Peptides against a protein of PDB entry 7BBL. Designs and how they scored, part 56

Target 1, 86 residues: chain A of PDB entry 7BBL
Amino acid sequence: IAQESLESQEQRARAALRERYLRSLLAMVGHQVSFTLHEGVRVAAHFGATDLDVANFYVSQLQTPIGVQAEALLRCSDIISYTFKP

## One batch from the design tools (peptide; made by RFdiffusion4, then SolubleMPNN)

Design b2_p15_8_s3 (from b2_p15_8, 7 letters changed)
Fold by OpenDDE base, seed 3:
Structure b2_p15_8_s3 (fold): chain B 86 residues (1-86), chain A 15 residues (1-15)
Amino acid sequence: as target 1 above (86 residues)
Amino acid sequence: MVGTPEALQAAIAAL
């Protein structure tokens, strides 16, 4: 059985990453997401969008310890992880 | 479902 070429294996790996990205965005849009930030801070917001380099998360109804922001931008460098229910 | 910005960044870099 001829082994798949290294180039073909790399192409499949890139395709799998692209699919993962697209499915993740589709799953998040319109849902409430819980964000874990640095130093134990947690916030919740509805996911809107990201930019192409995933530098920022654009969100709405951001619940913070001091109040609610209708619209907000979360820098991805401030986010450790996020959780949502698709 | 759990995610990280780094995982998204790695995935989009493969476009």
Scores: peptide ipSAE 0.465, ipTM 0.865, DockQ to the pose 0.083
Fold by OpenDDE base, seed 4:
Structure b2_p15_8_s3 (fold): chain B 86 residues (1-86), chain A 15 residues (1-15)
Amino acid sequence: as target 1 above (86 residues)
Amino acid sequence: MVGTPEALQAAIAAL
């Protein structure tokens, strides 16, 4: 069996990452996402979009400790992790 | 499903 070139392996790895990214976005769109922020703060919101550099998450119905924002911008630098149900 | 912004950033960087 011929060994696949290292370059071909890297190309497949990049393709897999691209697919993972696209599938993740498709899975999140319109769904409620729970965000864990710094200092133990947790919020929930419906995912709308992100920048091409994933600097921000554009969300709707953001549930915060002090109320709900119809539309909001979450800076990715403020987000430790997130979870959602596809 | 659990994720991090950093993981998304890494994935999109592969585009």
Scores: peptide ipSAE 0.467, ipTM 0.865, DockQ to the pose 0.082
Fold by OpenDDE base, seed 5:
Structure b2_p15_8_s3 (fold): chain B 86 residues (1-86), chain A 15 residues (1-15)
Amino acid sequence: as target 1 above (86 residues)
Amino acid sequence: MVGTPEALQAAIAAL
């Protein structure tokens, strides 16, 4: 059985990741996302954008235990996970 | 749907 070359396998893997990135952005933009942060903190916000290195999430209508911020920056290093309805 | 920043980082790094 002819085995696909290593280069071809790597190319397909990169393509799959690129598609995943694009689809994730399309699914999140403008939607409310629930963020789980460290130390049990949970917040909800509308996703706006991220950096090319995904260092930060730029969000709006950030709901915190204390109140709502119209616009905010969430550091990705502070985020454990997030969930949303596409 | 559940995600992590690390998963997005891995995906964008493939560009």
Scores: peptide ipSAE 0.466, ipTM 0.865, DockQ to the pose 0.085
Fold by OpenDDE base, seed 2:
Structure b2_p15_8_s3 (fold): chain B 86 residues (1-86), chain A 15 residues (1-15)
Amino acid sequence: as target 1 above (86 residues)
Amino acid sequence: MVGTPEALQAAIAAL
């Protein structure tokens, strides 16, 4: 059995990461996501899109402690973590 | 499912 080259193994590893990324985005699109922000703040919003460098989350129906925004931008630097149901 | 921006950033950096 010919051993797979290191380059081929690395290519498969990168492909697996790309697939996981794409599947995660597809699972979030149109669904409500709960975001944990700094200082114990939690918000919920429908996921729309993200930048290619994941600098921002573009969301809709953002529920904040002071009201609902139809469209909003969440900076990823403000987000500690998020949860969603596929 | 739980995620972090850092995890997504790491995944997309592999593109």
Scores: peptide ipSAE 0.465, ipTM 0.865, DockQ to the pose 0.077

Design b2_p15_8_s4 (from b2_p15_8, 7 letters changed)
Fold by OpenDDE base, seed 1:
Structure b2_p15_8_s4 (fold): chain B 86 residues (1-86), chain A 15 residues (1-15)
Amino acid sequence: as target 1 above (86 residues)
Amino acid sequence: MVGTPEALEAAIAAL
């Protein structure tokens, strides 16, 4: 069995990551996303967009422990993980 | 679906 070249493996890996990224963005559109932030803070918000620079999350109807913010920016550095139902 | 910023950053870097 001929081993696939390292370059070809890397190309496939990049393609897979690109596909995962795009599919994830499309799946989030119009859905509520639950964010786990630092210090155990959890918030929920409707996905608006992300940027391609620093992976900021632009969201709406951000539900926090102290109220709802109509529009908000969640910085990548503040987020541990996120979940959503596609 | 579950995601992390690190995974997203890796995906962005692969574009």
Scores: peptide ipSAE 0.238, ipTM 0.768, DockQ to the pose 0.084
Fold by OpenDDE base, seed 4:
Structure b2_p15_8_s4 (fold): chain B 86 residues (1-86), chain A 15 residues (1-15)
Amino acid sequence: as target 1 above (86 residues)
Amino acid sequence: MVGTPEALEAAIAAL
């Protein structure tokens, strides 16, 4: 069996990452996402969109410790991790 | 499903 070239392996790896990204976005649409922020702060919000340039999360119904924001922007730099149920 | 910004950034960079 011929060994796949390193370049082909890298191409497949990039394709897999792209697919993972797109599938993740599709899975998030309309669902509540739980975000773990710095200092142990956790918030939940409905996913709206993200931008490719800055990786901002545009969300709705953001539940914060002090209330709910109808619309909000979460910075990637503020987020430690996130979880959601597809 | 669990994710991190770093993993998302890596996926975005691969687009």
Scores: peptide ipSAE 0.235, ipTM 0.767, DockQ to the pose 0.080
Fold by OpenDDE base, seed 3:
Structure b2_p15_8_s4 (fold): chain B 86 residues (1-86), chain A 15 residues (1-15)
Amino acid sequence: as target 1 above (86 residues)
Amino acid sequence: MVGTPEALEAAIAAL
């Protein structure tokens, strides 16, 4: 059995990453997402969109320890991880 | 479902 070329393996790996990205975005739309930020800060917000260049999170109804922000931008540099239920 | 910015950025870079 001829082994798949390295180039073909790399193409499949890139395709898998693309699919993962697209499915993740679709799953987040309209759902509340819990964000873990630095220094133990946790916030919850409804997902709006992401920026392809900077990968910012555009969110609404951001629940913070000091109040609710109607709309907000979360920078990737501020986020450790996020979780949601699709 | 759990995600990280690093994983998302890697997926974006592969587009």
Scores: peptide ipSAE 0.234, ipTM 0.764, DockQ to the pose 0.082
Fold by OpenDDE base, seed 2:
Structure b2_p15_8_s4 (fold): chain B 86 residues (1-86), chain A 15 residues (1-15)
Amino acid sequence: as target 1 above (86 residues)
Amino acid sequence: MVGTPEALEAAIAAL
């Protein structure tokens, strides 16, 4: 049985991560995402895009405890977790 | 589907 090279295994692992990332982004487009932030704060917003440089979330209709913001930027450093329904 | 910034950053780093 020919064993795959370590390099080939690593290439497949990276490809799988890239596929998961792209599929997740496609699934989020136009959908509401719920974000859990620090201090127990939870917000919801429609997904717009992500910034690959800083991994920011560009969102619309951000529902916060104090109101709705039409357009907003969420930093990954502010987010504990997020959930959405495809 | 559930995600975390750490998982997203790991996926981005693999691009």
Scores: peptide ipSAE 0.235, ipTM 0.768, DockQ to the pose 0.077

## One batch from the design tools (peptide; made by RFdiffusion4, then SolubleMPNN)

Design b2_p16_3_s1 (from b2_p16_3, 5 letters changed)
Fold by OpenDDE base, seed 1:
Structure b2_p16_3_s1 (fold): chain B 86 residues (1-86), chain A 16 residues (1-16)
Amino acid sequence: as target 1 above (86 residues)
Amino acid sequence: IAALEAELEAIRAAFL
């Protein structure tokens, strides 16, 4: 039985994770999303768009601990996790 | 949305 190489298995795993990520972005459109950021900071915002190359989230009505920002940019590197109701 | 769908399809075509 030709076992698939470890590299090929990892490549498929990365592709599956990327697909899951992109599907989550599609499902997120128009919804309020709760983001967990570093240092335990939690924010909520309406998802607008993402820049796929730069890995930025363009959001509206960003609720932060210090106030609401009408439009904001969240870097993917700042986000630990997110949750939303489809 | 369309750009995400296109990338999703490209990933599927290449690796899945």
Scores: peptide ipSAE 0.073, ipTM 0.657, DockQ to the pose 0.109
Fold by OpenDDE base, seed 2:
Structure b2_p16_3_s1 (fold): chain B 86 residues (1-86), chain A 16 residues (1-16)
Amino acid sequence: as target 1 above (86 residues)
Amino acid sequence: IAALEAELEAIRAAFL
């Protein structure tokens, strides 16, 4: 039984995390998502889509501390974490 | 790896 190299195991682990991430994006379509941004900022929005490289989140009804934005673009790099009810 | 890469590509294609 050839043991997988450590590098191969790490590649599989990274691929599994990426798969779970992409599956979460599919699952959140049309749902309200709570996003945690830098500096403890938290917002909620309805998830619409991402662009081809998953660099940006296209959202609607973005609830911010200063009001609601009907449509907005969130950079993926600005998002620390998110939660939603599937 | 190849099977997981193919699955990942299928998910990406379905979403984007």
Scores: peptide ipSAE 0.041, ipTM 0.605, DockQ to the pose 0.152
Fold by OpenDDE base, seed 5:
Structure b2_p16_3_s1 (fold): chain B 86 residues (1-86), chain A 16 residues (1-16)
Amino acid sequence: as target 1 above (86 residues)
Amino acid sequence: IAALEAELEAIRAAFL
């Protein structure tokens, strides 16, 4: 049985994770998303768009501990995880 | 949206 190289297995795993990520972005359109940020900060916002090259989320009605921002930019690097109901 | 779909298709074509 020809075993696929470790490098090839890792490449497929990374590709599968990237596909799942992109599918999640498509599914987020028009939904409120709960974001977990650093230091245990949690915010909720309506998903607008992403810029994959700039690594930003464009969101609206961002609910923060200090109030609501009508429009906001979240850096992908600031986001640990997110959840939403499709 | 279209850009994400295009990238998704490129990933499938290359690795999946």
Scores: peptide ipSAE 0.072, ipTM 0.658, DockQ to the pose 0.107
Fold by OpenDDE base, seed 3:
Structure b2_p16_3_s1 (fold): chain B 86 residues (1-86), chain A 16 residues (1-16)
Amino acid sequence: as target 1 above (86 residues)
Amino acid sequence: IAALEAELEAIRAAFL
C-alpha cells in the first residue's frame, strides 16, 4: 500500500482547518462575538454576515474603546482571533 | 425557516 506523501498530508490538514473556519462562521449567526484586534484591542459585536470572497465581517452593536457603533465593517486582516458562546 | 434553523443547529453541534 503506497503511503500518502507528506505534501498530501499537509493539503488534507489545510483543508480540515479551512472547513472548521467556514463552519465557525455559520455557527456565529445571531451571536455576540468577541474579536481580538491588533495592539491588544478587544471589541464585541453581534455577527450579521460575511463576504466569503473577501472575508469581511459585517457586524452590529460594535462595542469599541471609544463607544458603540450601530453598524460596522471589520476587515479579516484586522482580526487576530475571535471567541463566542454557541 | 425551520429547515434552515435545523441545519444551523446541526452545524453548531458538529463544530463543538
Scores: peptide ipSAE 0.021, ipTM 0.529, DockQ to the pose 0.065

Design b2_p16_3_s2 (from b2_p16_3, 5 letters changed)
Fold by OpenDDE base, seed 5:
Structure b2_p16_3_s2 (fold): chain B 86 residues (1-86), chain A 16 residues (1-16)
Amino acid sequence: as target 1 above (86 residues)
Amino acid sequence: IEELEAQLEAIRAEFL
């Protein structure tokens, strides 16, 4: 019985993860999201949008350890993880 | 970028 190659299996897995990620972006629109950043920093902000290549998060009411920013830009590379309630 | 846009549009079409 012919089996799918390992490369094809990995490609499908990556595609599935990508889809789930993109769906999460849609789900978080307008919601407050808790972001975990480097050095144990945690922030919460209302998600606004991302740029076309999802390199940056445009957020509002960013609650940081040192204060609140009305509007801010978070680089995706700075984000370790995030949680939110859909 | 174009591929991501296409993916987002496809997903958005499922929800809206």
Scores: peptide ipSAE 0.019, ipTM 0.525, DockQ to the pose 0.194
Fold by OpenDDE base, seed 3:
Structure b2_p16_3_s2 (fold): chain B 86 residues (1-86), chain A 16 residues (1-16)
Amino acid sequence: as target 1 above (86 residues)
Amino acid sequence: IEELEAQLEAIRAEFL
């Protein structure tokens, strides 16, 4: 019986995760997103756009522990995770 | 980057 290799299984898993990530970017448009950053910092902001070339999130109404920034740029490398309601 | 953009465009085509 032909069996799929471990490498092929891992490739399919990575492809599925990548597709889910890209779909999440589309779903974020126009919604408030909660971001978890390094050092336990959590912020909320309205998602505007992402720059695939520069790997940045362009957001508005960024709510931080010390106040709100009307416009802000979040580097993807600074983001550990995010959550939002579609 | 080009491949990533192509993947995003393919997904967009499903919704738009």
Scores: peptide ipSAE 0.019, ipTM 0.516, DockQ to the pose 0.195
Fold by OpenDDE base, seed 2:
Structure b2_p16_3_s2 (fold): chain B 86 residues (1-86), chain A 16 residues (1-16)
Amino acid sequence: as target 1 above (86 residues)
Amino acid sequence: IEELEAQLEAIRAEFL
């Protein structure tokens, strides 16, 4: 059995990670998500949607260290990680 | 961007 090339393995790995990411976005809909941002900042918000290029998160009831913002836009580049309960 | 949009559409179709 011919072994899959390294390049093909990497391509499949990237595709799998991308699919998991996109599926996580769908699973986030309607849930409160905890976001870890830079400088140790953690916020929680209800996930609404993303834009077409998945560059921004549209959220509501954003709980920040300073207070609650009814609606907000989070740039994906500002997000280190996130967790939520499906 | 087109590839990402296609991936989103494909995944969305699986969930709907």
Scores: peptide ipSAE 0.019, ipTM 0.519, DockQ to the pose 0.163
Fold by OpenDDE base, seed 1:
Structure b2_p16_3_s2 (fold): chain B 86 residues (1-86), chain A 16 residues (1-16)
Amino acid sequence: as target 1 above (86 residues)
Amino acid sequence: IEELEAQLEAIRAEFL
């Protein structure tokens, strides 16, 4: 019985994480999400949509340290992590 | 990107 190659194991792991990520995006729709950004900045916003081509999050009611923005665009590259209530 | 879009659409279809 041949052991699954390391490459195949990594591919399967990446695929699983990618699917989990995509499912999380769908689950976020209509919910307030807490985002952790660089340099310890934390914001909360209602999730609207993502642009997979541009790698952006379209959000509303973005709560920042300096105030609330009605509509905003968050770059995925700026986001370290996020949490939300399902 | 096209593959990612296809994956997203496939996942979304599971909830329709």
Scores: peptide ipSAE 0.019, ipTM 0.519, DockQ to the pose 0.200

Design b2_p16_3_s3 (from b2_p16_3, 7 letters changed)
Fold by OpenDDE base, seed 3:
Structure b2_p16_3_s3 (fold): chain B 86 residues (1-86), chain A 16 residues (1-16)
Amino acid sequence: as target 1 above (86 residues)
Amino acid sequence: IAALEAELREIRAAFL
């Protein structure tokens, strides 16, 4: 019985996590999302789209501590976590 | 959306 290598197990785990992430992006479309940024900053915005590299989030009605921005771009590197209701 | 769907198909075909 061929045992699956440790490397193959790790590849499957990484692929499963990547798929879950991408599915979450699809589920965000048209919903308000709460984003946790660095330094304890939390914002909420309507999710529009990402670019092809999934490097940027294009959002609308960004609620910030100092007011609402109609249109904004959030870089993935600035985001620690997010939550939303599908 | 289409690009994400394509990537999901590729991941499923290769690993899942």
Scores: peptide ipSAE 0.059, ipTM 0.655, DockQ to the pose 0.106
Fold by OpenDDE base, seed 4:
Structure b2_p16_3_s3 (fold): chain B 86 residues (1-86), chain A 16 residues (1-16)
Amino acid sequence: as target 1 above (86 residues)
Amino acid sequence: IAALEAELREIRAAFL
């Protein structure tokens, strides 16, 4: 039985995680998403779209501690986690 | 959405 190389196993693991991430993006479409940002800041917004290459989240009705923004851009690098109801 | 679905399909075909 040819054992898969360690590098090949790591590639499959990365691919599986990427698929899971992308599936989450598809599932977010049309839903309000709660984002956790740095320093424990939490915001909620309606998910619009992503730029997958730049890793930006385009959202609407962004609820922040200081008010609501009709349209906003969230950088993926600023996001720690997100949750939503499918 | 369609581009994301296409990417998912490609990833699945290549590695899973």
Scores: peptide ipSAE 0.058, ipTM 0.653, DockQ to the pose 0.106
Fold by OpenDDE base, seed 2:
Structure b2_p16_3_s3 (fold): chain B 86 residues (1-86), chain A 16 residues (1-16)
Amino acid sequence: as target 1 above (86 residues)
Amino acid sequence: IAALEAELREIRAAFL
């Protein structure tokens, strides 16, 4: 049995995680998503699209602590976690 | 690295 190299196993694991992430983005389309940002800030927004190259989330009806924004851009780097109901 | 980049490109092409 040709045992796969450790490096190859790690590459497959990273690819699988990326696939799961991308599938989650597809599943979010049209749904309200709760985002946890830095410093304990939580926002909710309808997910519209993402720019995977620039790592931006295009959202609508962004509920923030200071009010609702009709349209907004969230940086992926600012997001710690998210949850949604598919 | 190149193998992972190829896999990610295939994933992106399949889903996005």
Scores: peptide ipSAE 0.038, ipTM 0.602, DockQ to the pose 0.100
Fold by OpenDDE base, seed 5:
Structure b2_p16_3_s3 (fold): chain B 86 residues (1-86), chain A 16 residues (1-16)
Amino acid sequence: as target 1 above (86 residues)
Amino acid sequence: IAALEAELREIRAAFL
């Protein structure tokens, strides 16, 4: 059995993670999502949309430590992790 | 890179 190259294995692993990510985006539609940002900042917001190519999250009712923003843009680069109840 | 981009495009097209 020809062993798949390390590069090919890494490609498949990245693809699998991307699929999981995309599925999570679909699952969060219409839900409040808790986002963990840098420096331990946590926010909650309703997921609206994302631009998968630019990697931004368009959210509403963003609850931040300093107040609530009706509409906001979260850069994916600022997000460490997120969780939500499906 | 190009092969990965193609695979990710197929994944995107399947779900979004």
Scores: peptide ipSAE 0.038, ipTM 0.601, DockQ to the pose 0.099

Design b2_p16_4_s1 (from b2_p16_4, 7 letters changed)
Fold by OpenDDE base, seed 3:
Structure b2_p16_4_s1 (fold): chain B 86 residues (1-86), chain A 16 residues (1-16)
Amino acid sequence: as target 1 above (86 residues)
Amino acid sequence: VEALEAELEAIRAAFL
């Protein structure tokens, strides 16, 4: 019985996580998303698009503590996590 | 959308 190597198991695990992430981006289209940023900042916005090369999030109706911004760009590096209802 | 779908398909073909 050919046992799968540890490296092969890790590659499959990384691929599965990447697929799950990409599927979440597709499911996010047209929905309001809650983003958790650094320093406990939480914002909500409608998802417009993502730049696959640099993982920027293009959003609309960004709700911040100071007010609503009609259009905004969120950098992936600024985002800790996000949630939405599909 | 198409680029993301293509990447998903490539991942499935290679590992899943």
Scores: peptide ipSAE 0.070, ipTM 0.657, DockQ to the pose 0.104
Fold by OpenDDE base, seed 5:
Structure b2_p16_4_s1 (fold): chain B 86 residues (1-86), chain A 16 residues (1-16)
Amino acid sequence: as target 1 above (86 residues)
Amino acid sequence: VEALEAELEAIRAAFL
């Protein structure tokens, strides 16, 4: 059995993480998602769609500490983590 | 959704 190179192993690990990420995006469609943003800010919103090329989340009913925004765009770069109930 | 499914399948086919 030829041992995979370290680089190949790392590539597979990255691919597995990317697959997990994409699966989560598919799973969150139509659900309320809790987002953790920078500075400890937490918001909740209904997930609408992503724009993967621009790295944006299109959401509705965004609940923020300062009020509710009916429609919003979250940049993926602003998001540290998210959770939802599938 | 379909674009994500296609990307997922492409990643699976290439690396997993």
Scores: peptide ipSAE 0.071, ipTM 0.656, DockQ to the pose 0.107
Fold by OpenDDE base, seed 1:
Structure b2_p16_4_s1 (fold): chain B 86 residues (1-86), chain A 16 residues (1-16)
Amino acid sequence: as target 1 above (86 residues)
Amino acid sequence: VEALEAELEAIRAAFL
């Protein structure tokens, strides 16, 4: 039995992480999510949707250090991590 | 949602 290549193992690991990420996006729909951004900035918002390439998050009731925005767009590149209660 | 579901299915079919 040939051992699976390292490249194939890494590909499956990346695919599994991507699946878990996408499942988290589905699970957070309609929930308040806490986002950690760069420079220690933390915000909270209700998750609405993403665009087709998952480059942006469409959110509502965005709580920022300077106030609340009713609707906003967060770029995924600005987000370090997020947490939510399903 | 549908696009993410389709992407999930494609990933599962190809790699998992």
Scores: peptide ipSAE 0.068, ipTM 0.652, DockQ to the pose 0.108
Fold by OpenDDE base, seed 2:
Structure b2_p16_4_s1 (fold): chain B 86 residues (1-86), chain A 16 residues (1-16)
Amino acid sequence: as target 1 above (86 residues)
Amino acid sequence: VEALEAELEAIRAAFL
């Protein structure tokens, strides 16, 4: 049995995690998503799209502690986690 | 959406 190298196994594991992430982005389109940002800030918004390099989230009806924004841009680097109902 | 789908396909083709 040809043993796959450790490096190759790690590469596949990273690819699988990336695929799962991207699938979640596709699945959340049109759904309300709860985002956890830095310093315990939580917001909810309807997910619209990402840009081509997945640097930004384009969202609508962004519910923030200071009010609702009809349309907004969230940078991926500002997001710690998210959850949604498929 | 299409760009993400294309990236998913590329990942599957290369590693999965």
Scores: peptide ipSAE 0.073, ipTM 0.657, DockQ to the pose 0.107

Design b2_p16_4_s3 (from b2_p16_4, 6 letters changed)
Fold by OpenDDE base, seed 4:
Structure b2_p16_4_s3 (fold): chain B 86 residues (1-86), chain A 16 residues (1-16)
Amino acid sequence: as target 1 above (86 residues)
Amino acid sequence: VAALEAELEAIRAAFL
């Protein structure tokens, strides 16, 4: 049995994680999502779209501690985690 | 959505 190289195993693991991430984005469409940002800030917003190349979330009805923004852009680098109900 | 689905399919085809 040819043993798959460590590098190939790691590549497949990265691909599987990327697939899981992309599936989560597809499942997020049309749902309200809770985002955890830095410094314990939590916001909720309706998911609109992503820019996969720039790693941005385009959202609507963003509920922030200081009010609601009709439309907003969240950078992926600002997001620690997110949750939603499918 | 379509671009994301295409990327997902490309990942499956290449590695999964």
Scores: peptide ipSAE 0.087, ipTM 0.678, DockQ to the pose 0.108
Fold by OpenDDE base, seed 3:
Structure b2_p16_4_s3 (fold): chain B 86 residues (1-86), chain A 16 residues (1-16)
Amino acid sequence: as target 1 above (86 residues)
Amino acid sequence: VAALEAELEAIRAAFL
């Protein structure tokens, strides 16, 4: 049995993580998501869409420390993590 | 949605 190369194993692991990420985006549709941003800032918003090419989140009813924004854009580079209940 | 589904299908077909 030819052993799978280390490079092939790493490629499959990266592909599995990418698929899990993309499936999480589909599961967010129609749900409120909690986002953890830099400097300990936490916000909640309804998920609208993502731009896969530019890596942006388009959200509605964004709850921030200073008030609620009806619509907003979050850059993926500003997001440390997110959680939601599917 | 359609572009995301196509990317998921391509990943499954090639690596999973």
Scores: peptide ipSAE 0.087, ipTM 0.679, DockQ to the pose 0.067
Fold by OpenDDE base, seed 1:
Structure b2_p16_4_s3 (fold): chain B 86 residues (1-86), chain A 16 residues (1-16)
Amino acid sequence: as target 1 above (86 residues)
Amino acid sequence: VAALEAELEAIRAAFL
């Protein structure tokens, strides 16, 4: 039985991570999410939508250290991690 | 939602 190549194993691992990411986005719909940004900045917002190709989060009621924004765009590149209650 | 589900299904069909 030919062992699966390392490249094929890595491809499946990347696909599994992408699946988990997409499932998390589905689970975030309508929920408040806490985002950890660079330099220890933390914000909370209600998840609205995402641009899958552009990697943007469209959020509402964004709570920032300097105030609340009714609607905002978060770039995925600005986000280190997030947590929410599904 | 539907677009995410479609992308998820495409990933599963290709790699999982």
Scores: peptide ipSAE 0.077, ipTM 0.663, DockQ to the pose 0.107; fails the geometry check
Fold by OpenDDE base, seed 5:
Structure b2_p16_4_s3 (fold): chain B 86 residues (1-86), chain A 16 residues (1-16)
Amino acid sequence: as target 1 above (86 residues)
Amino acid sequence: VAALEAELEAIRAAFL
């Protein structure tokens, strides 16, 4: 069995992580999600959609430390992690 | 959703 190159192994690992990420987005639709942002800020929102390049999260009922926003845009670059219950 | 599903399928087909 030819040993897969290191670059190919890394590519598959990246692809597997990307698949898992995309699956999480699909599973997230319509659910309340807890987002961890920079500086320890945590918010909760209902996930609506993302744009085609997955650069932004379109959310509703965004609960922030300073109040609730009916609709909001979260940039992926602002998000460290998220959790939700499917 | 559909765009993500298409991307997911493309990744699966190509690399997994």
Scores: peptide ipSAE 0.092, ipTM 0.681, DockQ to the pose 0.107

